# Ledger of designs, part 21: peptides against a protein of PDB entry 8HF1

Target 1, 320 residues: chain A of PDB entry 8HF1
Amino acid sequence: NVMLYATKPTEVMVSFPHQEQVLTVTRLISAEIEKFYVSLDLMNIGVQPIRRSKSLQCLRDPSKKSFVKQLFNDFLYQMKEYGIYAASIAIISLIVEFDIKRRQAETLSVKLMHRTALTLCEKIRHLLVQKLQDMTYDDDDDNVNTEEVIMNFSTPKVQRFLMSLKVSFADKDPKDICCLVFVERRYTCKCIYGLLLNYIQSTPELRNVLTPQFMVGRNNISPDFESVLERKWQKSAIQQFRDGNANLMICSSVLEEGIDVQACNHVFILDPVKTFNMYVQSKGRARTTEAKFVLFTADKEREKTIQQIYQYRKAHNDIA

## One batch from the design tools (peptide; made by RFdiffusion4, then SolubleMPNN)

Design b1_p9_8_s3 (from b1_p9_8, 3 letters changed)
Fold by OpenDDE base, seed 3:
Structure b1_p9_8_s3 (fold): chain B 320 residues (1-320), chain A 9 residues (1-9)
Amino acid sequence: as target 1 above (320 residues)
Amino acid sequence: SSYEEFVLE
């Protein structure tokens, strides 16, 4: 009986320094959002009509105020976890969403609420872009999308992720690359995608090597709320990755949705592995010969992270 | 800052 040793991927850990670089701009932005929440709580937007979803579970449509707060909380998370460069991309997604919601507003009070949120997003965007330009003041080039600006305004985790991509893929044949990047939150997929587009364009060794795409998992919230645009984007992104027109896919909880993603030679876990299921499913995509499974850890959490991965590895070997 | 990569044996 030749036990077909399923070729286990090489598990790699990358350490990053736990530097909370608290920039003055991040404190200012956080304080402006907190002031906006106080103002938002005082806004009278009237009684919202309960849309009865056709499914028997009345998923209470999240209050229009709760949705506004969720978007800003997700932005604050991205700014903290990925840095101010990533935040400058993330804020554009909020601007687009609040402009759509402003135009679709059925009442003047709801229209005003989304207008106030949009005005705050434009102020935040201006503060972020000005801070990115602080490095270019001595150079005649107003380009904030350089490798240097991206690296200097990213968190240590994102810096190590970008270094890991450069070390792994510099001057390689794009056909030999099938890479997955897992992130915890759906909104992070689009933010990291925009960051990677700019980084790859500014990095000659990765230009024409990496072609990124992103896939947002289907909202477990009603498929009726998934925009026709989001569904078209997902279908196009998956198809480009299957056809080899894209060789790096950024995804969140996509594996829980039964999306048939091909076997990959590289799997990066950008955010902490919080569950055994996430470990098994993400590692299970690194199935090619010489596949790598790359984890990121803060230096302070290194020992705890290693112990947790060994526990998951043991539990996986006991079930498999 | 040094790039540190290590294999989990």
Scores: peptide ipSAE 0.569, ipTM 0.938, DockQ to the pose 0.691
Fold by OpenDDE base, seed 4:
Structure b1_p9_8_s3 (fold): chain B 320 residues (1-320), chain A 9 residues (1-9)
Amino acid sequence: as target 1 above (320 residues)
Amino acid sequence: SSYEEFVLE
């Protein structure tokens, strides 16, 4: 009996300093969003008739105010967890979403609500871009998309992630790379995708090596609101990754929803592993002989994270 | 800041 020692991936931990870079701009943006929430709560948008879409027992907030707050809360999370550079990309996604919702608004009051949210997003975008330009000494080079700007305006976690990509993949053959990057939130997939596109383009050692794509999880809150465009994008991205036209895929909980992704040689867990299922499913994608499973942890949480991973490893070995 | 990778044995 050749015990097929399923070649367990090498589990790697990368630590990062817990720096609360409390920039004045992040405080200002947070304060502007809080002021907007007060204004939003005072807005009378009327009771929208609950169009009975048959499937969603989910209490659609008849006001759609909860959805507006969710998008800004997800933006605030991305700004905190990934930094100002990532936030400058994340805000564009909010602008696009609020412009769509503004155009789709059936009432003047809802149209005004989304217009006010959009105006705030444009103000936030301006504040973020202005802060990114503070490092560009040359007035002529409006290029806020340099490796230096990306690195300096990213959180220590994102800095270590980008360094790990550079160390792992610099000057490698693109065909030898099959990389997954797991993030907790669906909106983070698109944000980190935009960051990686700019970083790869600014990094000569990666420019012709990494071709990123992203998968967004199904919107469990409203599958009916998955735009035909999002579904087409998801199918196209998965197909490109299967065909080897993309070699780095950013994923959220999509793998729990039965999207079959190929076996990879690298798996990065950018956000904390919160569940045993996330650990098993993500690690189970690193199936090559030299596969790496890379975790990121704050230095202050290193010991706790190590203990949690050993508990998950033990529990996995008891089931396997 | 040094980039450090630790293998979890």
Scores: peptide ipSAE 0.580, ipTM 0.940, DockQ to the pose 0.655
Fold by OpenDDE base, seed 1:
Structure b1_p9_8_s3 (fold): chain B 320 residues (1-320), chain A 9 residues (1-9)
Amino acid sequence: as target 1 above (320 residues)
Amino acid sequence: SSYEEFVLE
């Protein structure tokens, strides 16, 4: 049910400078991934048995090479969109996934492929961590998880997002906060969650104020393929958010598909609103009195984004 | 750049 509730949240836009962070490390990582793709294309993995398992993903990628490329492409996207700090968290998710796939490999060739991918991920992780450490002058503070490091190695979008959280929630009662953060991609939820945990821990004004959780929408393809653990995690995260044990929930756009989340007083759209449905569904969660709906835009895209939001607002009012 | 919010009227 498209909840056509005429919610009247205050719609706010936060602008950020479009700076192409031309980091040498980012270029090096991209080049290493490109070299790996050439190597990956040359790997003879053989014909994988088409398991009759209803996994449409396994049916679509008999070589499992496209899945490997997808994960690295998602990583490259996160590094570009969220910055080096977020990338240092994102790469851990790839390491975990490739280690699982390596252990689950039915053939030596597939095992070797995932091992090679894993080795690249460890190299990337090292390059990222080293770059984060370059700002820590004190040899003794191996803690790359400071507010300063997080801010300096985040994209302007993420910097403005973190600033918006600080401005919105500093020293507030945790009970007065019901916040949703929408991101486009599944993997971004966990990445931004990890970033927020570290940021909140390093920010005294937020440490006892914000308790983040994340949820990934159900893969439409088959609820049968969601690990029992993933389903349990999602249920637990939603329940914690409903019970007020968590007051900030990071969600992928898949919330469009009927996750019953309570009315929120803050909704942040970290990634561009690409569809009318995303606009309506996300805005439709900002239902409390004085609810705030916050959009982020690059300065160069501001006018275009505003026009698009007004079109969506008009279309929503014509249906409501 | 400063943190700037603007309301969409």
Scores: peptide ipSAE 0.580, ipTM 0.940, DockQ to the pose 0.685
Fold by OpenDDE base, seed 5:
Structure b1_p9_8_s3 (fold): chain B 320 residues (1-320), chain A 9 residues (1-9)
Amino acid sequence: as target 1 above (320 residues)
Amino acid sequence: SSYEEFVLE
């Protein structure tokens, strides 16, 4: 029971400016997705054969359109919350997912739907990469993965997160680092993982210091939807983190389900703490004597966030 | 951009 650990990590708040810098590219991408939704709604996918697996009935949009919209909505969220650079990585996850779904399509109409979604993702990827390249004089795709490009095309939240990693871990012994990064959404784990790989590789002070991994909680809804590859990856990632071969683990909130993660010295909450349970569980992973629990807040929401954390702290102390 | 950490006492 994570609640019983008397270790009080140092709680740190990092503020970031709320910049709704609506870049033209972000508006274009959003408009293309909205146009695609109109087209998607007009697509006749027909009656999908209800595969008789009783447990999956509720979430199967018989058209599978809702799943497509969900992925694009999650992408739009990631683009807004993490920035264009993160979006360029996030779109790859959509491409992979839609290609899998296209190959698994039981009907020509579903195959076409996923193909159309894939084509849109490829267009979005090109728009994002082109925008990243606008800062690079060189047409080489590898040149977009510089610290400068990552920082300039990341949201202030992500910029401050990357700065906090650099300040916290520059030139440290990798063995002394056990870091968790909590994110709200499953797809954000992969996105932030890819961003961190590139950032760490581009940042000499971190290149041999941080070895990131990600784990997505098991989607209890259907183990059948987890690819064998994802399950193998999760098992490998957890093992690498346990063995100390990885020292930074990106997790979705689903770590609640009894994945025994070792005691960490740093816990970063990249996304807003929405629940008391999330606060207690994530904070309860920061168990070393000098453990830090780092929260990120927009400057406009700082007071509200601080008040909410104090309420959670009080409620936690009243239960402990 | 100034990086500032605030300890929540």
Scores: peptide ipSAE 0.574, ipTM 0.939, DockQ to the pose 0.650

Design b1_p9_8_s4 (from b1_p9_8 with E1M V7T)
Fold by OpenDDE base, seed 4:
Structure b1_p9_8_s4 (fold): chain B 320 residues (1-320), chain A 9 residues (1-9)
Amino acid sequence: as target 1 above (320 residues)
Amino acid sequence: MEFEEFTLE
């Protein structure tokens, strides 16, 4: 019971300005997705044979249209919460997913649906990449993966997160680092992982210091093949983190499912702490004497967030 | 960019 050990990490809050980056590109992408939803609703894909695949979700949406909408909604969320740069990585994950599903499609109608979704993802990718290139004055440096581009096209929350990583880990010994980054959504793990890979590679002070990895929970929506691949990835990622081959692990709520991750000296909560369980479980991973537990809050939500954390502390102390 | 980090006491 992780609750019994009074881990007293230093709890730190990082404030960020609430800036709705209302980019024209974000509006265009949102409008294209909404147009696609209208077209998707009009698509007659027939009654898909309920393959008795154990995913309860195949029973709920025999058309698989809800899953397509879920992926685009998760993308829109990531674009809003993490920024255009993160969205450029997130869209690649959708492309991969829709290509797998297109290949696995048993009917021409379902194959066409996933192909149409894939075509939209490619259009979105081009719009995002074009926008990232708008900051490169030199037409010759096609490298949209610079520290500057990443920072400028990230939300204030992500900017503060990256700054916090740089300040916390610049020129440190990789062996002294055991860092967890908690995010709410599965797809955010992959997105932030890709962002961190590029950021670390573009940041000399971190390049040989941080080795990121990610864990995604079991996707009950994914085909059996994806679930096997994800399980293999999770096992490999956890093992790399245990062996010290990775020193930063990005996790969703999957750690709640009893994935045994070692005690860490740094825990970042990138997304709002929505539950007492998330607070206790994430904080309970910061077990070293000098452990840091870092929360992010918008300036407007600062007071509310502080009060919520104090309520969670009180509730934790009442159970201990 | 102003970086505001504060300890929760």
Scores: peptide ipSAE 0.473, ipTM 0.914, DockQ to the pose 0.660
Fold by OpenDDE base, seed 3:
Structure b1_p9_8_s4 (fold): chain B 320 residues (1-320), chain A 9 residues (1-9)
Amino acid sequence: as target 1 above (320 residues)
Amino acid sequence: MEFEEFTLE
């Protein structure tokens, strides 16, 4: 009876200080978005036809206004949770989306709504980039994509994540690395991917070591809305990770969708583990003999987080 | 910058 001792990954917790970096720029941006919501509520865009998606009776919120508000609310979340540098990347995704929606607008009123949203995004981008440039004392090097700028304009959570990556992977063989990074929200995948590309490029010890990719979970609510481009990107990203052309994958709830990802030696949980299923599925990807499962917690929530993980461990051992 | 890392026993 060879008891297959399922090699349990080493579970590691990284603490970070709860710094509410209330920067003046973040308050200004929040106030501009709130003013925009007031103006958006006053806009007459007419009655939008309810496109019944044939497959799932999920009532699409037919309100083109609610979608605009959702994108800005997701942006505000990225800025709060990951910092100004991450927000400068996140805003580009909103600019692209609103420009597409502006071009696809069937009515002048909807076109104007998306144009107004786009103008706000461009203003926000300018405010963010200007704040990133304020730390570059040298007038000549407009390069806001340095390790120092990324670190200084990231939240303590993101700072600890980047430090943990550097300590874990500095000067290692790329072939020995199979890393997953889990985040809660689909938009965070792309934002953290852009941040990691710039961080890796600016960090000599990681430049030829880490090759990141990202994958967003299939929108279970409406598979019909995954753009052909998003589906192509997901297939390409998964294939690159399987072929070893990428060794770090950023993902959200992708594991719930049965995406067959290889056994990993490192799993990072960047956001709080909110469910037992998330804990089991993410930990279950750390399957190598020396696998690490890394969690992040604010100091103020440390004890609560530890107790929650012990409850999940107990529940997992009772099922396994 | 040092960060606190600990193993969950």
Scores: peptide ipSAE 0.430, ipTM 0.902, DockQ to the pose 0.589
Fold by OpenDDE base, seed 1:
Structure b1_p9_8_s4 (fold): chain B 320 residues (1-320), chain A 9 residues (1-9)
Amino acid sequence: as target 1 above (320 residues)
Amino acid sequence: MEFEEFTLE
């Protein structure tokens, strides 16, 4: 029981300015997605055969439209919460997903729906990449994956997260590092993984220090919908982290279901702690004597966040 | 760029 481990990691809070940087490009992208939703609602794709499994009912919108909207809503969330650089990585995951769904389409109408979604994703990708290139002064350096570009096109939260990683791990022995990064959403794991790969590669002090991996929790979808590839990836990622071939693991909150992850010395909570269980379980992974548990808060929410963490600490101590 | 980090007591 993770709750019974009396590990007292050092709890650290990092503050960041609440900047709603509403870039013109983000407004344009949001407006294009809203227009697409109106068109999507008008699309007649017919009644899809409901396979009788009650547990799959939530994901089988008979129209498959809810799944399309969910992916774009997750993208919009990532663009808002992590910035346009993270969004440029997130959109690639949508492109891959919609291309798979397009190829698997049983009807012409469903195929057309996924093709229309894919066309919108390519337009969004172009708008994002163009905006990232606007800061590259040299027309010849197509490399938007610099430390400067990543930092300038990331939200203050992500900027502080990257700075905190650099300060914590610069020039450290990779063998002494066992780091977890918790995020709320499944798709955020892959997005932040891609961002970290590029950031680490562009940061000399981290390039040979941090080896990131990501783990996506099991979908509430039947294990039958986890691609054999996703299950193989998860097993490989866990094994690499156990063997020390990876020393930073990005996880969604779904580590609840018994993924035996080793004791870590650093735990970062990139997204707000919404539940007592998430607090206890994530903190319970910081098991070394010198373990750090790092939280991020907007300056405007600092007091509220501190009070919430103290309430969770009190509740945890009353049960222990 | 400066960031504020503090320990929760």
Scores: peptide ipSAE 0.474, ipTM 0.915, DockQ to the pose 0.607
Fold by OpenDDE base, seed 5:
Structure b1_p9_8_s4 (fold): chain B 320 residues (1-320), chain A 9 residues (1-9)
Amino acid sequence: as target 1 above (320 residues)
Amino acid sequence: MEFEEFTLE
C-alpha cells in the first residue's frame, strides 16, 4: 500500500501562461471534424449484429459511430492541451486505428465509414505537417523534428515540461535517472512519448541521457480492443524500465492497476492532479534521497492548485 | 526562455 510510505520528496511547482494559441490551422481542423460529424450522422451503416462482447462500452453504440467520434474528440483535446506538434503525432495513432477497423469491417457500409474517417485524418495530417514546415525552409518531413519547431508548436505547459527536463537532466549520467511522467489520458502517453523521442533526438544534451518508454493501463472495459502489439509493447516497456534500459516512463492512471514501478528520483505530473489517491500514489513513487515531485499549473489556477496540494498534504499527514 | 519554478514549502 503506497499510502504507508512516508516519502518526503521536494515538491516543486512550475507555472505556465494560460495562452489560448488560436492558430488558423486549429480552427480549420475543428471545422473539418464538425463537418465530418454531420456527414457521419447521415451515414446509414445498418443494424450491426450486437456482438455479445462482454465489454459494456461496445453495447452503447451498435453503430460504432460513437467510437469514431470519441477518437476525434480525444485528438481535439490533445491538439488543445499539448499543441500542433503533439497533434501531428496523435493523428498517426488515429490513422493506424481506422486502418485496422477498415480492414476488420464486416460490412461495406462500415468499411466506407472508416475509409471516410481515414481520408479526414490524412487531410488533418497534411494541414499539421504543412504548418510545422512553415518554420523550415526545406520540405523534408525530418526537418520538422528540430528542438525549435517542437518548442514553438507546443503549448506553454509542454514547453515548460521540456525545459524542466532539459534543466534537470542535461549531461547527467543515465544511470542516475529514474523518472516518471504522469498524464491523465491513455492516448496522451503515446503522444507525449513520440514528442519526447523527437525532442531528445534533437537535443544533444539529452540524446544519450534520456531513454523514454510509455505504459498504458489495461483497458479493463475492452481487452478485445487492446492489440496484441500494444500488450507486447506494454510488457516490454515495463521490463526495460525495470532493467534500467529505459530511465523515463510515461504513465497514465496505471498505478491504480497495481503496476509496481521502481522508486524514482523524479516524478512529473504533466496534467492536473484531480484526486487525493492520484496525489498520494504518484508522490509515493518519488522515494529516493533528494527525489523531486514536479507539478505544472496555469498561472490563473496557481492559487487554487497550491491550496489543493496543501489540503492533500494535510489529509495525507492525518492518515500517516 | 525562462520559467518560474518554486518549491512548495
Scores: peptide ipSAE 0.451, ipTM 0.908, DockQ to the pose 0.592

## One batch from the design tools (peptide; made by RFdiffusion4, then SolubleMPNN)

Design b1_p10_1_s1 (from b1_p10_1 with E6D D9P)
Fold by OpenDDE base, seed 4:
Structure b1_p10_1_s1 (fold): chain B 320 residues (1-320), chain A 10 residues (1-10)
Amino acid sequence: as target 1 above (320 residues)
Amino acid sequence: EIPELDLPPL
């Protein structure tokens, strides 16, 4: 009997125009990744010996080519859904991952595959940074991290999200803020975290107000690929958020995996609510009387989103 | 109705 009188959070919408940022640079990057996939398929990596301790997926893809393709497909998703600025952060995560995999490579062929992927990531990074510099007079990498550059090279969804943070939290006491930001994909957590660090640092009204952290869900695909570093980071980030040393947490499916986070006064759903479980679990974190549950939707999908939320509200009331 | 957050125009 959890009291029926749990103050239901105020559900709020933020609409954004559905604009595909069709930039020449995004087309060039996509074409370079496609060329790389053709070359990757032609690479003879050999059959890796089936080590009994490797996950079932490592048994199915002994070359780990599917994992390389997954990382680039996730990068292409970040670039499309969050914009070029977010992509410049996302590509660094790929560089780090492929460098780790290159160092862990047991064969010259696997080492070469990851080296080729790294070379492509560096080329993509340079193309992205060069495009961000189109708004800067100085060739300084620090000059691309301004509020203006972040906003102009972000998708309308991310622009509305950043505006929502500014309007919601400008000049507030950091102790009065407990914010969750839900995203669909684990790699989006790192990307949006990096974007938020730079945005908060460039935005005086937020610099001393918001301290972001991120939580990445367990890698359901390969738990063995979850580095000791990622597990330490996750534990540290959760602890900082519990201790109030961080007041904004970017999350993916982490709450479905039984990671307990505190009750929050703000919950932002940056990506579409695809499941009833995601709706209940995310909304169930907004537990204060003044709690806000903020949903982002494209203008074209607004009505469909509203209808889906009413169905989820009904289904939740029928179970409660 | 689900209220919309009042935000500046894009």
Scores: peptide ipSAE 0.405, ipTM 0.925, DockQ to the pose 0.891
Fold by OpenDDE base, seed 3:
Structure b1_p10_1_s1 (fold): chain B 320 residues (1-320), chain A 10 residues (1-10)
Amino acid sequence: as target 1 above (320 residues)
Amino acid sequence: EIPELDLPPL
């Protein structure tokens, strides 16, 4: 009886220095958002009709204020965890969302609330772009999308991630690459995708090698509120990855939804592994004989991360 | 150098 040892992927850990890059611009942006929250709490937008979705008692805050605060809190998280460059991409998603909500506003008070949020986002965007331009000595080259600017305005985690991609995939055949990148939050998928597009375009060794896509897991809060555009985009992104037209997929919760994703040779876990399910599902996508499962950890959390992985390996071997 | 540590086998 040759026990076919299921070829377990090689688990690799990449450590990054825990540097809180406290830039003056990040403090200014945080303070402007806090001032906006005080103003938002004072806004009278009236009682909004509670549309009960038929299927899930998701308490839609009828005030719509909690949703505005959620988007800015998710932006602040991305700025802290991924850096100023990723934040400059993330803020564009808020601008688009608040402009849509402003146009769809049923009342003048709600329209004004979304307009005020949009005005703050444009101010934040200007502050971020100005800070990215401070490194371009040449007044004539408005190109903030260089490898150098991306690296210098990214957190140590993102810097080590980009370096890991460059070392792993430089000058390889695109056909030999099937890469997954897992992130915790749905909004991170889009900002890391935009960052990777610009990084790959600025990096000659990757330009013809990596074709990124992203996928946001279905919003468990309400499938009915996924825009027709988001659903079309998800289907297209999955299909491009299945057809080999994309070889790197950024995802958050795709595996919980039973999305049939191909056997991958690389799985990157950019954010901390918080659950046993996330560990098993993400590792279970690294199915090739030479598959790598790459984990990112802060140096200070390295020992704790290693112990957590050993616990998950033990628990997985007891079930599998 | 990327400080890659192969996690020791259990």
Scores: peptide ipSAE 0.326, ipTM 0.846, DockQ to the pose 0.156
Fold by OpenDDE base, seed 2:
Structure b1_p10_1_s1 (fold): chain B 320 residues (1-320), chain A 10 residues (1-10)
Amino acid sequence: as target 1 above (320 residues)
Amino acid sequence: EIPELDLPPL
């Protein structure tokens, strides 16, 4: 029961130019992933033993290859939607995952598959980092984590998002900030978290103002595949946000029913609102006086986005 | 109308 008695948040739009930054490096990376998929399809990994865990509900990835392709497809999405800088962080998550899977591999063929995926991720990381370094004129400043590099290698959506944070929170008291950032995909939470850590650290006006955390929704994948570490991290991140030790939480659209997150004064929707339920649940977190509900839209989609929000407002008022 | 957030130019 989200009691709707709190002051309706002010809905705010942030428009960004629809510029597909077609970089040669992004095309090269995409082509290397496609070549890898062809090679992956030719790999014989044998029949995987169906361990029956008693939890009936989790559709196991029937193919360890499908999971590998999913991770690279999510990476390609992040590179397209958030830019090269975000992709340089996202690839590290793939490296970690494939190294874990390589070490946990029950067969030599599966171990080799994950090793090949890992080698590709390392190559992609080098291509991304090299491209980030191409703007650092000083060969001695290995620090690709400057405000300038982050901004220049981010998509217009992410640039406008970072600017919106700077304008909204510069020189504010950290205690007066309770911000949620909603993203569509699970892996985007970690990617945008890493980007925000580096951006906040490079931005003096935000360095002592914003303390980000991230929450990954529970996978519809078995609680057996969620590492005990991921569950501990989620619990710790939520607790830090409740205790005010973090004032910005990045979450995927699945706020589980019953995550008691405090009333927020800012809710940013970085990705398109695809459902009425997402709209109501995310907007329903902006409950303080003067709370802002900030929506991002491409300029070309602005009218369509506004019309969709008016439909959701109407539907919400008809139920309330 | 949905107000736009005043942001500096890109």
Scores: peptide ipSAE 0.404, ipTM 0.924, DockQ to the pose 0.913
Fold by OpenDDE base, seed 5:
Structure b1_p10_1_s1 (fold): chain B 320 residues (1-320), chain A 10 residues (1-10)
Amino acid sequence: as target 1 above (320 residues)
Amino acid sequence: EIPELDLPPL
């Protein structure tokens, strides 16, 4: 019961400008994905064997066109919400997923569909990397992982998040840090993790201070869809965070799934708090005497966010 | 009020 903690963390807000990054590259990528959807709709993938599994699995069958569209829509969201740099990491996850699905394809038509999706992901990756390289004089892919490139190709939300980490943790003892970063979507955990790895490595004052990990919720729909690799990663990541070998963990709604983590001194809510449960659970992890609960909001949504947090505080106090 | 985190300008 997360509500029983006597220590209320200090709630802090970080505002960021609402920038619709209207980059030509993002428009091009979006247009290529839309063209791909038209082509995908025309593809005959044949009669997929109706896997006799419960009605919910029919919507998330990795062999279906809908799942391919979901992954690209999730990517488009990632690019919009976190920026081009985050998108360059997110696209790699799509490449891996489509390559796995291509190998697992039971039919030539499904194999071709995943191959076409993979080819699009490779094109998108190239467009993203090329855009990141516009700030580099050297054509080396490693030169795109500088603090400057990460900051310039991140959304204001991510910029303010990275600055918040830098200000909060620069030159601190790693043992004194126990940080959670909450994101809304499962795939964002891995993307922000990759971004943080590169940012921490490029930021001397955070190098050897922050050791990030990520954890994603267990796919309640079927443990069979969770890769053995992902399960191993989750178990290892949780253990590393418990053992103090990692001091920053990016997570989604994992706490709703009964994954318990230790008391943290920092909780960052990178994405909007959509539910009272998320508010209580995430805030309830900030349990140290000086714990901070940091909320990110667009300037335009600041008042609405504040009002929502006051309603959640009231509702929490009425139950506690 | 919810205090704002003092951050350098963007």
Scores: peptide ipSAE 0.404, ipTM 0.925, DockQ to the pose 0.902

